# Ledger of designs, part 60: peptides against a protein of PDB entry 3VA4

Target 1, 107 residues: chain A of PDB entry 3VA4
Amino acid sequence: EPIGQLRLFSGTHGPERDFPLYLGKNVVGRSPDCSVALPFPSISKQHAVIEISAWNKAPILQDCGSLNGTQIVKPPRVLPPGVSHRLRDQELILFADFPCQYHRLDV

## One batch from the design tools (peptide; made by RFdiffusion4, then SolubleMPNN)

Design b2_p13_7_s4 (from b2_p13_7, 8 letters changed)
Fold by OpenDDE base, seed 1:
Structure b2_p13_7_s4 (fold): chain B 107 residues (1-107), chain A 13 residues (1-13)
Amino acid sequence: as target 1 above (107 residues)
Amino acid sequence: MEEQLALAREVLE
């Protein structure tokens, strides 16, 4: 059962997509092996990671040294590589130029 | 949702 959800907003790349987030590491990246696969050139193969633990279901987001970065939208902030950021429900995230939104699921 | 999308787009511009 997914604990959270990451929504990729629609854009020139295509329609909206929702990715389930589970306990453990949810890798965001261009690689098809990623939990959150964003098959776009500007996304690094392993761009970022959203880690969720059983003890604290609030996700921790970390950029993995991506080429085009990871940013928080509100308030605007570029995440330094490897620095933990606790995600808030409904938080907007930019992976390179792709806007996404985290949603906590009530499970 | 629409407002969130608008906010995201604003940052991208």
Scores: peptide ipSAE 0.066, ipTM 0.689, DockQ to the pose 0.727
Fold by OpenDDE base, seed 4:
Structure b2_p13_7_s4 (fold): chain B 107 residues (1-107), chain A 13 residues (1-13)
Amino acid sequence: as target 1 above (107 residues)
Amino acid sequence: MEEQLALAREVLE
């Protein structure tokens, strides 16, 4: 069962979408095989990864060397490729220009 | 990129 959720906010691209996050690696990217598939040209095929371990259910976000970057909104920070960022509940993220929000599910 | 982040903060906060 999903233990987290990534929300893609609505925009010119379309309506809001919610992606379930599971234990292990949840790849964010343009490729259809990604757990969080964002089929937009500004998103890299493998843009970022949200990894959730059994040791602690707080996700680790890493940019995978994306072209247009991964950023945290509050406080504002561009994530260097491969550097782990521990996601907080309700954290706001930009994948390229696409605003998203992580939500921890209470399961 | 920095401008986009600033805009996101204004909209999403």
Scores: peptide ipSAE 0.090, ipTM 0.701, DockQ to the pose 0.162
Fold by OpenDDE base, seed 2:
Structure b2_p13_7_s4 (fold): chain B 107 residues (1-107), chain A 13 residues (1-13)
Amino acid sequence: as target 1 above (107 residues)
Amino acid sequence: MEEQLALAREVLE
């Protein structure tokens, strides 16, 4: 059962997509085997990781040394590779230029 | 949702 969700907003790439997040490491990347598979050229094969240690703890987001970066929208912030960022519920994230939103699920 | 989408689009401008 997922305890979080990452939503990819609709855009020129296509419709909105929702990705379930589970305990452990949820990899964001272009590779099809990623938990959050974003099959776009500007996304690195292994772009970032969202790690969830417990259902009642905020996930940790880390950029994995991606080519086009990972950014927090509000307040604006570019995440240095490997630096832990504690995600807040409803936080907006840019993976390259793809806007996403993290949601904590009520489970 | 629309508000958050608008915010995201602002960043992309």
Scores: peptide ipSAE 0.061, ipTM 0.691, DockQ to the pose 0.701
Fold by OpenDDE base, seed 5:
Structure b2_p13_7_s4 (fold): chain B 107 residues (1-107), chain A 13 residues (1-13)
Amino acid sequence: as target 1 above (107 residues)
Amino acid sequence: MEEQLALAREVLE
């Protein structure tokens, strides 16, 4: 069962989408086989990864050297490629131009 | 990129 969720907010690109996050690596990218598939040209095929090592640990977000970057909204921070960022519950993230939010699921 | 963050903050707050 999912341990977390990544929400892609609605916008000009389309409606809101919720992606379940599981233990292990959850790849965010344009490729349709990504756990979090964001089929938009500004998203890299393999843009970033959210790794959840345990249900009781904060997920780790890493940019995978994406073209248009990964950023934390509050406080503003550009994530350097490959640098681990511990996600906080309700964390707001930008993958390229797309705003998303991570939240922990109470299972 | 900085503008993107600013816009995101406005939309998400």
Scores: peptide ipSAE 0.078, ipTM 0.698, DockQ to the pose 0.163; fails the geometry check

Design b2_p13_8_s1 (from b2_p13_8, 4 letters changed)
Fold by OpenDDE base, seed 2:
Structure b2_p13_8_s1 (fold): chain B 107 residues (1-107), chain A 13 residues (1-13)
Amino acid sequence: as target 1 above (107 residues)
Amino acid sequence: SAATQALLAELLA
C-alpha cells in the first residue's frame, strides 16, 4: 500500500502521471527499474531518491548527482547532490525541466 | 523552457 504519491504534471511529454511511493527508497530516474520512472533524455538514469522511513515521517529527497539537477520550487532551492531535503506535503519539485508534486496519502 | 515556466506560474498561482 502506497503512503505517498509523486505527480508528474502534464506537458510537452504527454499527460499527467501519478507514481505511488512506498516505505524505503523510491528512486527517481530514466531507468525503467526506477520506482518513479521518467523516461526522458534530460533525466539521469538514477536522478534522485525519495526515502520514506515511516508513515508518520516526512520523506527525504536527495539528488543523486544528476546531470540536470533537482530543485524545490517554493521557496526556490537547488539541491546539492546527496544533501537531505525533508519534503513537505504538496511540495513542488523540478527534476531537470519536469515539474512534479509530492502528495502525502492518509493511510 | 518557456512551457515549463508557464506551467510553473500556473501551479504557483
Scores: peptide ipSAE 0.086, ipTM 0.704, DockQ to the pose 0.823
Fold by OpenDDE base, seed 4:
Structure b2_p13_8_s1 (fold): chain B 107 residues (1-107), chain A 13 residues (1-13)
Amino acid sequence: as target 1 above (107 residues)
Amino acid sequence: SAATQALLAELLA
């Protein structure tokens, strides 16, 4: 059962998509085997990782040294590679130029 | 892009 959800907002790429997030590492990237597969050229094959632990339901987001970066929208912040960022519910994130939102599920 | 910025503006409003 998913612990969280990552929503990719609609845009020029197509309609909105929701990705379930589970305990452990949820890789965000262009590769089709990623938990959150974003098949867009500006997204790195392994762009970022959202890790959720059993002892801490708040996910940890880390950029994996992506080409076009990972940013938090409010307050605005560029995430340096490998630096842990604790996601807040309803957090708005930019993977390259793609706006997403994290949602904590009540489980 | 301009489209992305416009969307972000709406989301942050």
Scores: peptide ipSAE 0.086, ipTM 0.704, DockQ to the pose 0.798
Fold by OpenDDE base, seed 3:
Structure b2_p13_8_s1 (fold): chain B 107 residues (1-107), chain A 13 residues (1-13)
Amino acid sequence: as target 1 above (107 residues)
Amino acid sequence: SAATQALLAELLA
């Protein structure tokens, strides 16, 4: 069962979408086989990864050398490629300029 | 974009 969720907020691209996150690596990217598939030209094929090692541990977000970057909104931070960022519940993330939110599921 | 900025402003309010 999913341990977390990544919400893509609604925008010009269309309605809100929720992506389940599981143990292991959840790739965020434009490629259709990504766990979090964001089929938009400004998203890299493999843009970032959210790794969940256990249900009781904070997921780790890493940018994968994306063209348009991965940013934390508050406090603002541009994530250097490959640098681990521990996600907090309700964390707001920009993949390129697409706003998303991580949510820890109560399981 | 302006739309993204507006959404972020609302999310952070």
Scores: peptide ipSAE 0.086, ipTM 0.703, DockQ to the pose 0.773
Fold by OpenDDE base, seed 1:
Structure b2_p13_8_s1 (fold): chain B 107 residues (1-107), chain A 13 residues (1-13)
Amino acid sequence: as target 1 above (107 residues)
Amino acid sequence: SAATQALLAELLA
């Protein structure tokens, strides 16, 4: 069962898309085999990772040294590669210039 | 981009 959800907002790329997040590592990237596959040129093949543990189920987001970066919208923050960031429910994230939102599923 | 900024403005409004 999914523990969380990552929503890619609608835009010039197309309609909104929701990606389920599970326990363990959920890779965000351009590669089609990523848990959160964002098939766009500005997204790195392995852009970032959202890791969820069974202990707290609070996701940890890390940029994987992406070319165009990962940012938290509010408050604004550029995530240095490899530095852990605990995601809060409804947190707004920019992967390159693609706005997304994390949503915790209460299951 | 302008589109991204506009969307962010909407999300944060």
Scores: peptide ipSAE 0.080, ipTM 0.701, DockQ to the pose 0.710

Design b2_p13_8_s2 (from b2_p13_8, 5 letters changed)
Fold by OpenDDE base, seed 3:
Structure b2_p13_8_s2 (fold): chain B 107 residues (1-107), chain A 13 residues (1-13)
Amino acid sequence: as target 1 above (107 residues)
Amino acid sequence: SAETERLLEELLA
């Protein structure tokens, strides 16, 4: 059972997609075997990671040295590679130019 | 950017 969700908003790329997040490392990237597979050329093969250590703890987001970066929207922050960012529920994230939202699930 | 933020706000509305 997933304990979180990452929503990719609809856009020119297509419709909205929801990705379940589980305990451990959830890799965001262009590679098809990523937990959050974003098959777009501006996304790095392994772009970022969302690590969830416990159901009642905020996930940690880290950029993995991506080419086009990872940003928090509000308040705005560009994430340096490898620097931990604790995600808040409903946080808005840009992977490259793709807007996403983290949602904590009630489990 | 502010423009991106506004777009996101609209998506969430």
Scores: peptide ipSAE 0.107, ipTM 0.709, DockQ to the pose 0.285
Fold by OpenDDE base, seed 2:
Structure b2_p13_8_s2 (fold): chain B 107 residues (1-107), chain A 13 residues (1-13)
Amino acid sequence: as target 1 above (107 residues)
Amino acid sequence: SAETERLLEELLA
C-alpha cells in the first residue's frame, strides 16, 4: 500500500498526474524507471529523492544535484543538493518549473 | 513561466 502521494499539477505539459509513494527511496526524475517519472527535458534523469522510513514519520526530500533545482514554495526555499528537508503534509514543491504537492495518505 | 506563476498564485490563494 502506498503511504503517500505526489501530485503533479496540470499545465502545458498535460493533465494532472498522481504518483504513489512507498516505504524506502522514491526517486523523482526524467528516467522512466524513477518512482516519480517526470519525462520532461528540464528534469534531471535523477532529480530528487523522497525517502519514507516509516508510515508514521515525515518523508525526507533531497535534491540530487539537479540542473534546474528543487524548491519549496511556502515558505520559499531552494534546497541545496543533498540537504535533507522534512516534508509536511500538503507541501508544495517545484521540481525545476513543475509544481507538485505531497500528500500523506491515511492507511 | 507565466503559467507556473499563475498556478502557484491560485494554489496559494
Scores: peptide ipSAE 0.109, ipTM 0.707, DockQ to the pose 0.797
Fold by OpenDDE base, seed 5:
Structure b2_p13_8_s2 (fold): chain B 107 residues (1-107), chain A 13 residues (1-13)
Amino acid sequence: as target 1 above (107 residues)
Amino acid sequence: SAETERLLEELLA
């Protein structure tokens, strides 16, 4: 049972994709074994991580020292590597140049 | 990129 969802918006790279997020670490990266696999050159093999400790707690997003960075869109903020950012429902995120949105699921 | 900016503008509107 997924606790959340990360949506990769459609673009020149392809159609929209929805990735389920579960308790624990959900790695975002270019590597195919990542929970959120984004097979694009500008995405680091292990780009970032969304950690969900409990169903009733906000997920924590951390950049893993990615080459092209992780940013929060509104309000704008570049995430320094390893710094925890608590995700809000419907939060818009940029992994490199790829727009995504976190959504909390009602479970 | 400009393309990303346009998409973000659409999403934020």
Scores: peptide ipSAE 0.108, ipTM 0.703, DockQ to the pose 0.967
Fold by OpenDDE base, seed 1:
Structure b2_p13_8_s2 (fold): chain B 107 residues (1-107), chain A 13 residues (1-13)
Amino acid sequence: as target 1 above (107 residues)
Amino acid sequence: SAETERLLEELLA
């Protein structure tokens, strides 16, 4: 069962979408085989990764050297490639220009 | 939710 959820907010691209997050690596990217597939040109094929371990269900977000970057909204921070960021519940994230929110599921 | 989206918009403004 999913441990978390990544919400892509509605926008010019279309309606809101929710992606389940599981233990292990949840790749965020334009490639259709990504766990979080964001099929938009400004998203890199493998843009970022949200990794959830069995030991700590708080996810770790890393940018994978994306072209247009990964940012934390509050406080504002651009994530350098490969630098771990522990996601807080309700964390607001920008993948390129696409606003998303992480939500921890109660499971 | 609409509330969350509004909050996001405020944060991004």
Scores: peptide ipSAE 0.104, ipTM 0.715, DockQ to the pose 0.129

Design b2_p13_8_s3 (from b2_p13_8, 7 letters changed)
Fold by OpenDDE base, seed 3:
Structure b2_p13_8_s3 (fold): chain B 107 residues (1-107), chain A 13 residues (1-13)
Amino acid sequence: as target 1 above (107 residues)
Amino acid sequence: SAETEELLAELLS
């Protein structure tokens, strides 16, 4: 049962896509084996990770040393590699230049 | 998508 969701907004790449997030590590990356597979050249094979420790705790986002970075939109922050960022519900995130949104699911 | 447009507005603000 998913605890969260990462939405990739529609764009030139195609339509909107929603990725379920589960307890543990949810890897964001270009590799097809990633929990959040973003098959785009500007996304690193293992770009970032969203770790969810419990249903009642905010997930932690970490950039994995990606080439094109991970950013929080509002307020704007570039995430240094390996530094933990606590995700807020409805957080807007840029993986490279791909806008996404984290959503906490009610379960 | 209205949602995408809203996001873009946020990004550009």
Scores: peptide ipSAE 0.050, ipTM 0.703, DockQ to the pose 0.150
Fold by OpenDDE base, seed 1:
Structure b2_p13_8_s3 (fold): chain B 107 residues (1-107), chain A 13 residues (1-13)
Amino acid sequence: as target 1 above (107 residues)
Amino acid sequence: SAETEELLAELLS
């Protein structure tokens, strides 16, 4: 069962979408085989990764050297490629200019 | 939703 959820907010691309997050690596990217598939030109094929370990369910977010970047909204921060960022519940994230929100699920 | 609207407002502020 999913441990977390990534919500892509609605926009010009369409309605909001919720992506389940599981233990291990959840790749965010334009490639169709990504766990969080964002099929938009401004998203890199492998844009970022959200990794959830078994010993703590707080995800680690890393940008994978994306073209248009990964940002935390509050406080504002551009994530350097490959640097681990521990996600907080309800954290707001920009993949390129696509706003998303991480939500921890009760499991 | 109302929640989405509020969150988006925060993003755009």
Scores: peptide ipSAE 0.053, ipTM 0.700, DockQ to the pose 0.130
Fold by OpenDDE base, seed 5:
Structure b2_p13_8_s3 (fold): chain B 107 residues (1-107), chain A 13 residues (1-13)
Amino acid sequence: as target 1 above (107 residues)
Amino acid sequence: SAETEELLAELLS
């Protein structure tokens, strides 16, 4: 059962998409093998990772040394590669220039 | 949607 959700907002690339997040590592990247597959050229093959260790713990977001970076929208922060960021519910994230939102599911 | 409004508000602030 999914513990969280990552929403990719609609844009020129297409409609909104929701990706379920599970316990463990949820890789965000251009590669189709990623849990959160964002098949766009500005996204690195393995761009970032959202790790969920337990249902009652905030997920950890880490940039994986992506080319175009990972940012938190509010407050504005560029995530240095490999530095853990604890996600808050409803947090807005930019993977490169793609806006996304993390949502904790009520499970 | 509310989420879209929130996104726009944050991105444009």
Scores: peptide ipSAE 0.053, ipTM 0.708, DockQ to the pose 0.124
Fold by OpenDDE base, seed 2:
Structure b2_p13_8_s3 (fold): chain B 107 residues (1-107), chain A 13 residues (1-13)
Amino acid sequence: as target 1 above (107 residues)
Amino acid sequence: SAETEELLAELLS
């Protein structure tokens, strides 16, 4: 069962998409085998990772040395590669220029 | 959608 969700908002790329997040490492990237597959040229093959260690703990987001970066929207912050960021519920994230939102699911 | 509107507001603020 998923314990989190990453929502990709609708845009020029198409409609909104929701990706389930599970315990362990959820890779965000252009590669089709990623947990969160974003098949867009500006997204790195392995762009970032969302690691969830427990159902009752905030996930950790890390950029994986992506070409176009990972940013937190509010408050604005560019994530240096490999530096851990604890995600808050409803956190707004930019992977390259693609806006997403993390949502904690009630379990 | 309302969620998209909120996101855009944050991005543009």
Scores: peptide ipSAE 0.053, ipTM 0.709, DockQ to the pose 0.137

Design b2_p13_8_s4 (from b2_p13_8, 5 letters changed)
Fold by OpenDDE base, seed 1:
Structure b2_p13_8_s4 (fold): chain B 107 residues (1-107), chain A 13 residues (1-13)
Amino acid sequence: as target 1 above (107 residues)
Amino acid sequence: SAATQALLAELLS
């Protein structure tokens, strides 16, 4: 069962897409094997990771040393590689230039 | 990009 959702907003790339998030590591990246596959050239093959544990369903986001970075929108913050950021429900995230939103599912 | 900024403005409005 999915514990969360990552929404990629619609844009020049196409329509909105929703990705389920599960317990463990959910990799965000350009590679098709990623849990959150964003097949765009500005996204690194392994761009970031959203990790969800059983004891703490609030996800931890880490940038994986991506080329074009990972940012929190409000308040604005560039995430240094490998530094843990606890995601809040409805948090807005930029992976490179792609706006996304995390949504917690009450399951 | 301008498009991204416009979208962010809408999301944060």
Scores: peptide ipSAE 0.091, ipTM 0.706, DockQ to the pose 0.939
Fold by OpenDDE base, seed 2:
Structure b2_p13_8_s4 (fold): chain B 107 residues (1-107), chain A 13 residues (1-13)
Amino acid sequence: as target 1 above (107 residues)
Amino acid sequence: SAATQALLAELLS
């Protein structure tokens, strides 16, 4: 069962999509084998990673040296490659130009 | 993009 969820909001690319997040590393990227597959040209093949080490710990988000970056929306922050960011529940994230939201699931 | 900014404004409001 998933421990978290990443929602890709609807946009010009199409309707919203929800991606389950599990213990371990959840890779965000354009590659189809990513846990969070965002098949858009502005997304890097391996764009970022959301690592969940335990159900009761905040996930860690890291940009993987993506071309178009990873940003936290509120408060605004550009994530340098490889720098750990602890995700808050309901946190809004930009992968390139794609707005997403992390949601912690109660399991 | 303008569309992304508009969406973000809606999400943050």
Scores: peptide ipSAE 0.096, ipTM 0.713, DockQ to the pose 0.937
Fold by OpenDDE base, seed 3:
Structure b2_p13_8_s4 (fold): chain B 107 residues (1-107), chain A 13 residues (1-13)
Amino acid sequence: as target 1 above (107 residues)
Amino acid sequence: SAATQALLAELLS
């Protein structure tokens, strides 16, 4: 069962979408086979990865060398490619210009 | 975009 969730907020692209996150690597990208498939031209085919090693550990977010970047909203931070960022519950993330939010699920 | 900025402002309120 899912351990976390990534919410893509509604916008010009369409309605809100929720993506379940599981143990292991959850790839965020434009490719349809990504765990978090964001089929938008400004999203790289493999944009970023959210890795969850255990239910009781904070997930790790890494940008995969995306064209338009991955940013943390608060506090503001542009993630350098390959640098690990520990996600906090309710963390607000920008993949390119798309605002998302990570949520830890109670399991 | 302006829409993104507005959404972020609301989310951070």
Scores: peptide ipSAE 0.095, ipTM 0.711, DockQ to the pose 0.779
Fold by OpenDDE base, seed 4:
Structure b2_p13_8_s4 (fold): chain B 107 residues (1-107), chain A 13 residues (1-13)
Amino acid sequence: as target 1 above (107 residues)
Amino acid sequence: SAATQALLAELLS
């Protein structure tokens, strides 16, 4: 069962989509085999990773050296490649220009 | 884009 969720908000690309997040590494990227597959040209094949550990309540987000970057919206912050960022519940994230929101599930 | 910024403004309000 999923223990988190990543919501991609609706936009010019289409309607809103929800992606389940599981224990371990959840790769965000344009490649179809990514856990969070975002098939858009501005998204890198392997753009970022959200890692959820049993011993760490908050997921860890890392940019994987993406072309167009990963940003936290509030407070504004560009994530340097490979630097761990602990996600807060309901945190707003930009993968390239695509706004998303992390939601912690009660499990 | 302007659309993205508008959406973000709405989400942050």
Scores: peptide ipSAE 0.098, ipTM 0.712, DockQ to the pose 0.794

## One batch from the design tools (peptide; made by RFdiffusion4, then SolubleMPNN)

Design b2_p14_3_s1 (from b2_p14_3, 8 letters changed)
Fold by OpenDDE base, seed 2:
Structure b2_p14_3_s1 (fold): chain B 107 residues (1-107), chain A 14 residues (1-14)
Amino acid sequence: as target 1 above (107 residues)
Amino acid sequence: SALAEKLAAELAAL
């Protein structure tokens, strides 16, 4: 069962979408085989990764050297490639210009 | 920044 969720907010691209997150590496990217598949031109094929090591630990977000970057909204931070960022519950994230939110599921 | 906070507030309200 999923232990986290990544929400893509609605926008010009279409409606809101929710992606389940599981233990291990959850790849965010344009490629259809990504755990979080964002099929948009400005998203890199393998854009970022959300790694969850245990159900009771905060996930780690890393940018994978994406073209258009990964950013935390509040407080604002541009994530350098490969640098670990510990996600807080309800964290707002920009993958390129697509706003998303991480949510921890109570399981 | 003011822009980042405004964006965060708008997104949180969705």
Scores: peptide ipSAE 0.056, ipTM 0.704, DockQ to the pose 0.030
Fold by OpenDDE base, seed 5:
Structure b2_p14_3_s1 (fold): chain B 107 residues (1-107), chain A 14 residues (1-14)
Amino acid sequence: as target 1 above (107 residues)
Amino acid sequence: SALAEKLAAELAAL
């Protein structure tokens, strides 16, 4: 059962999409094998990773050296490659120019 | 990018 969710907001690419997040590494990227598959040219094949080590611990977000970057929206922060960022519930994230939101699921 | 920054600013204002 999913522990979290990553929401991709609607845009020129199409409608909103929700991706379940599980224990372990949830890769965000353009490759179809990614847990969070974002099939857009500006997204790197392996763009970022959201790692969840336990249901009661904050997930860790890392940029994987993406071409167009990963940013936290509030407060604004560019994530250098490999830097661990603990996700807060309702965290707003930009993967390249795609706005997303992390949400903790209460299950 | 400039676009990303604009979006970030807009979302941060919500």
Scores: peptide ipSAE 0.070, ipTM 0.702, DockQ to the pose 0.035
Fold by OpenDDE base, seed 3:
Parts: structure tokens; sequence; C-alpha cells
Structure b2_p14_3_s1 (fold): chain B 107 residues (1-107), chain A 14 residues (1-14)
């Protein structure tokens, strides 16, 4: 069962998409093997990682040294590569210029 | 960034 969800908002790239997040490392990137595969040129092959250690703990987001960066929207914050950021429920994230939202699932 | 700020403003208006 997924522990969380990452929603990619709709845009010029296409419709909204929901990606399930599981315990362990959920890689965000352009590579098709990524848990959150974002097949867009501005996304790095291995862009970021969302690590979920337990169902009752906030996930950790880390940028993996991406070319176009990872940012938190509210409050605005650029994530330095490799620095752990604890995700809040409903956190709004920019991977490059793609807006996403993390949501904890209560199942 | 300016992009993040713009997005935040847009989302706040919803």
Amino acid sequence: as target 1 above (107 residues)
Amino acid sequence: SALAEKLAAELAAL
C-alpha cells in the first residue's frame, strides 16, 4: 500500500498525474525507472529523492544535484543538493518548473 | 525564486 502521493499538477505538459509513494526511497527523475518518472527535458535523470522511513514520519526530500533545482513554494526555499528537507502534508514543490504536491495518505 | 513566488501567489488566489 502506498504511504503517500505526489501529484503533478496539470500544465502545458499534459494532465494531472498522481504517483504513489512507498516506504523507502522514491526517486524523482526523467529516467523511466524512477518511482516518480517525469519524462521532461528540464528534469534530471535522477533529480530528487523522497525517502519515507515509516508511515507515521514525515518524508525526507533531497535534491540530487539536479540541473534545474528543487524548490519549496511556501515559504519559498531553494533546496541545496543533498540537504534533507522534511516534507509537510500538502507541501507544494517545484521540480525544475513543474509544480507538484505531496500528500500523506490515510489508509 | 520569482517562479516560486508567482506560483505561491497563484495558488493563494484559488
Scores: peptide ipSAE 0.047, ipTM 0.688, DockQ to the pose 0.031
Fold by OpenDDE base, seed 1:
Structure b2_p14_3_s1 (fold): chain B 107 residues (1-107), chain A 14 residues (1-14)
Amino acid sequence: as target 1 above (107 residues)
Amino acid sequence: SALAEKLAAELAAL
């Protein structure tokens, strides 16, 4: 069962989409093989990864050296490639220009 | 930043 959820807010690309997040690595990227598939030109094939461990329910977000970057909205922060960022519940994230929100599920 | 705060507020309203 999913441990978390990543919500892609609605925009010019289309309606809101919710992606379940599971234990292990959840890859965010343009490639269709990604757990969080964002099929948009500005998203790198493998853009970022959200990793959830069994011993730590709080996810770790890492940018994978994406072209257009990964940012936290508040407090504002550009994530350097490969540097771990611990996601807080309700965290607002920009993958390139696409606003998303992480939500921890009550499971 | 002001821009980040504004964005966060707008997104939170959705």
Scores: peptide ipSAE 0.053, ipTM 0.700, DockQ to the pose 0.030

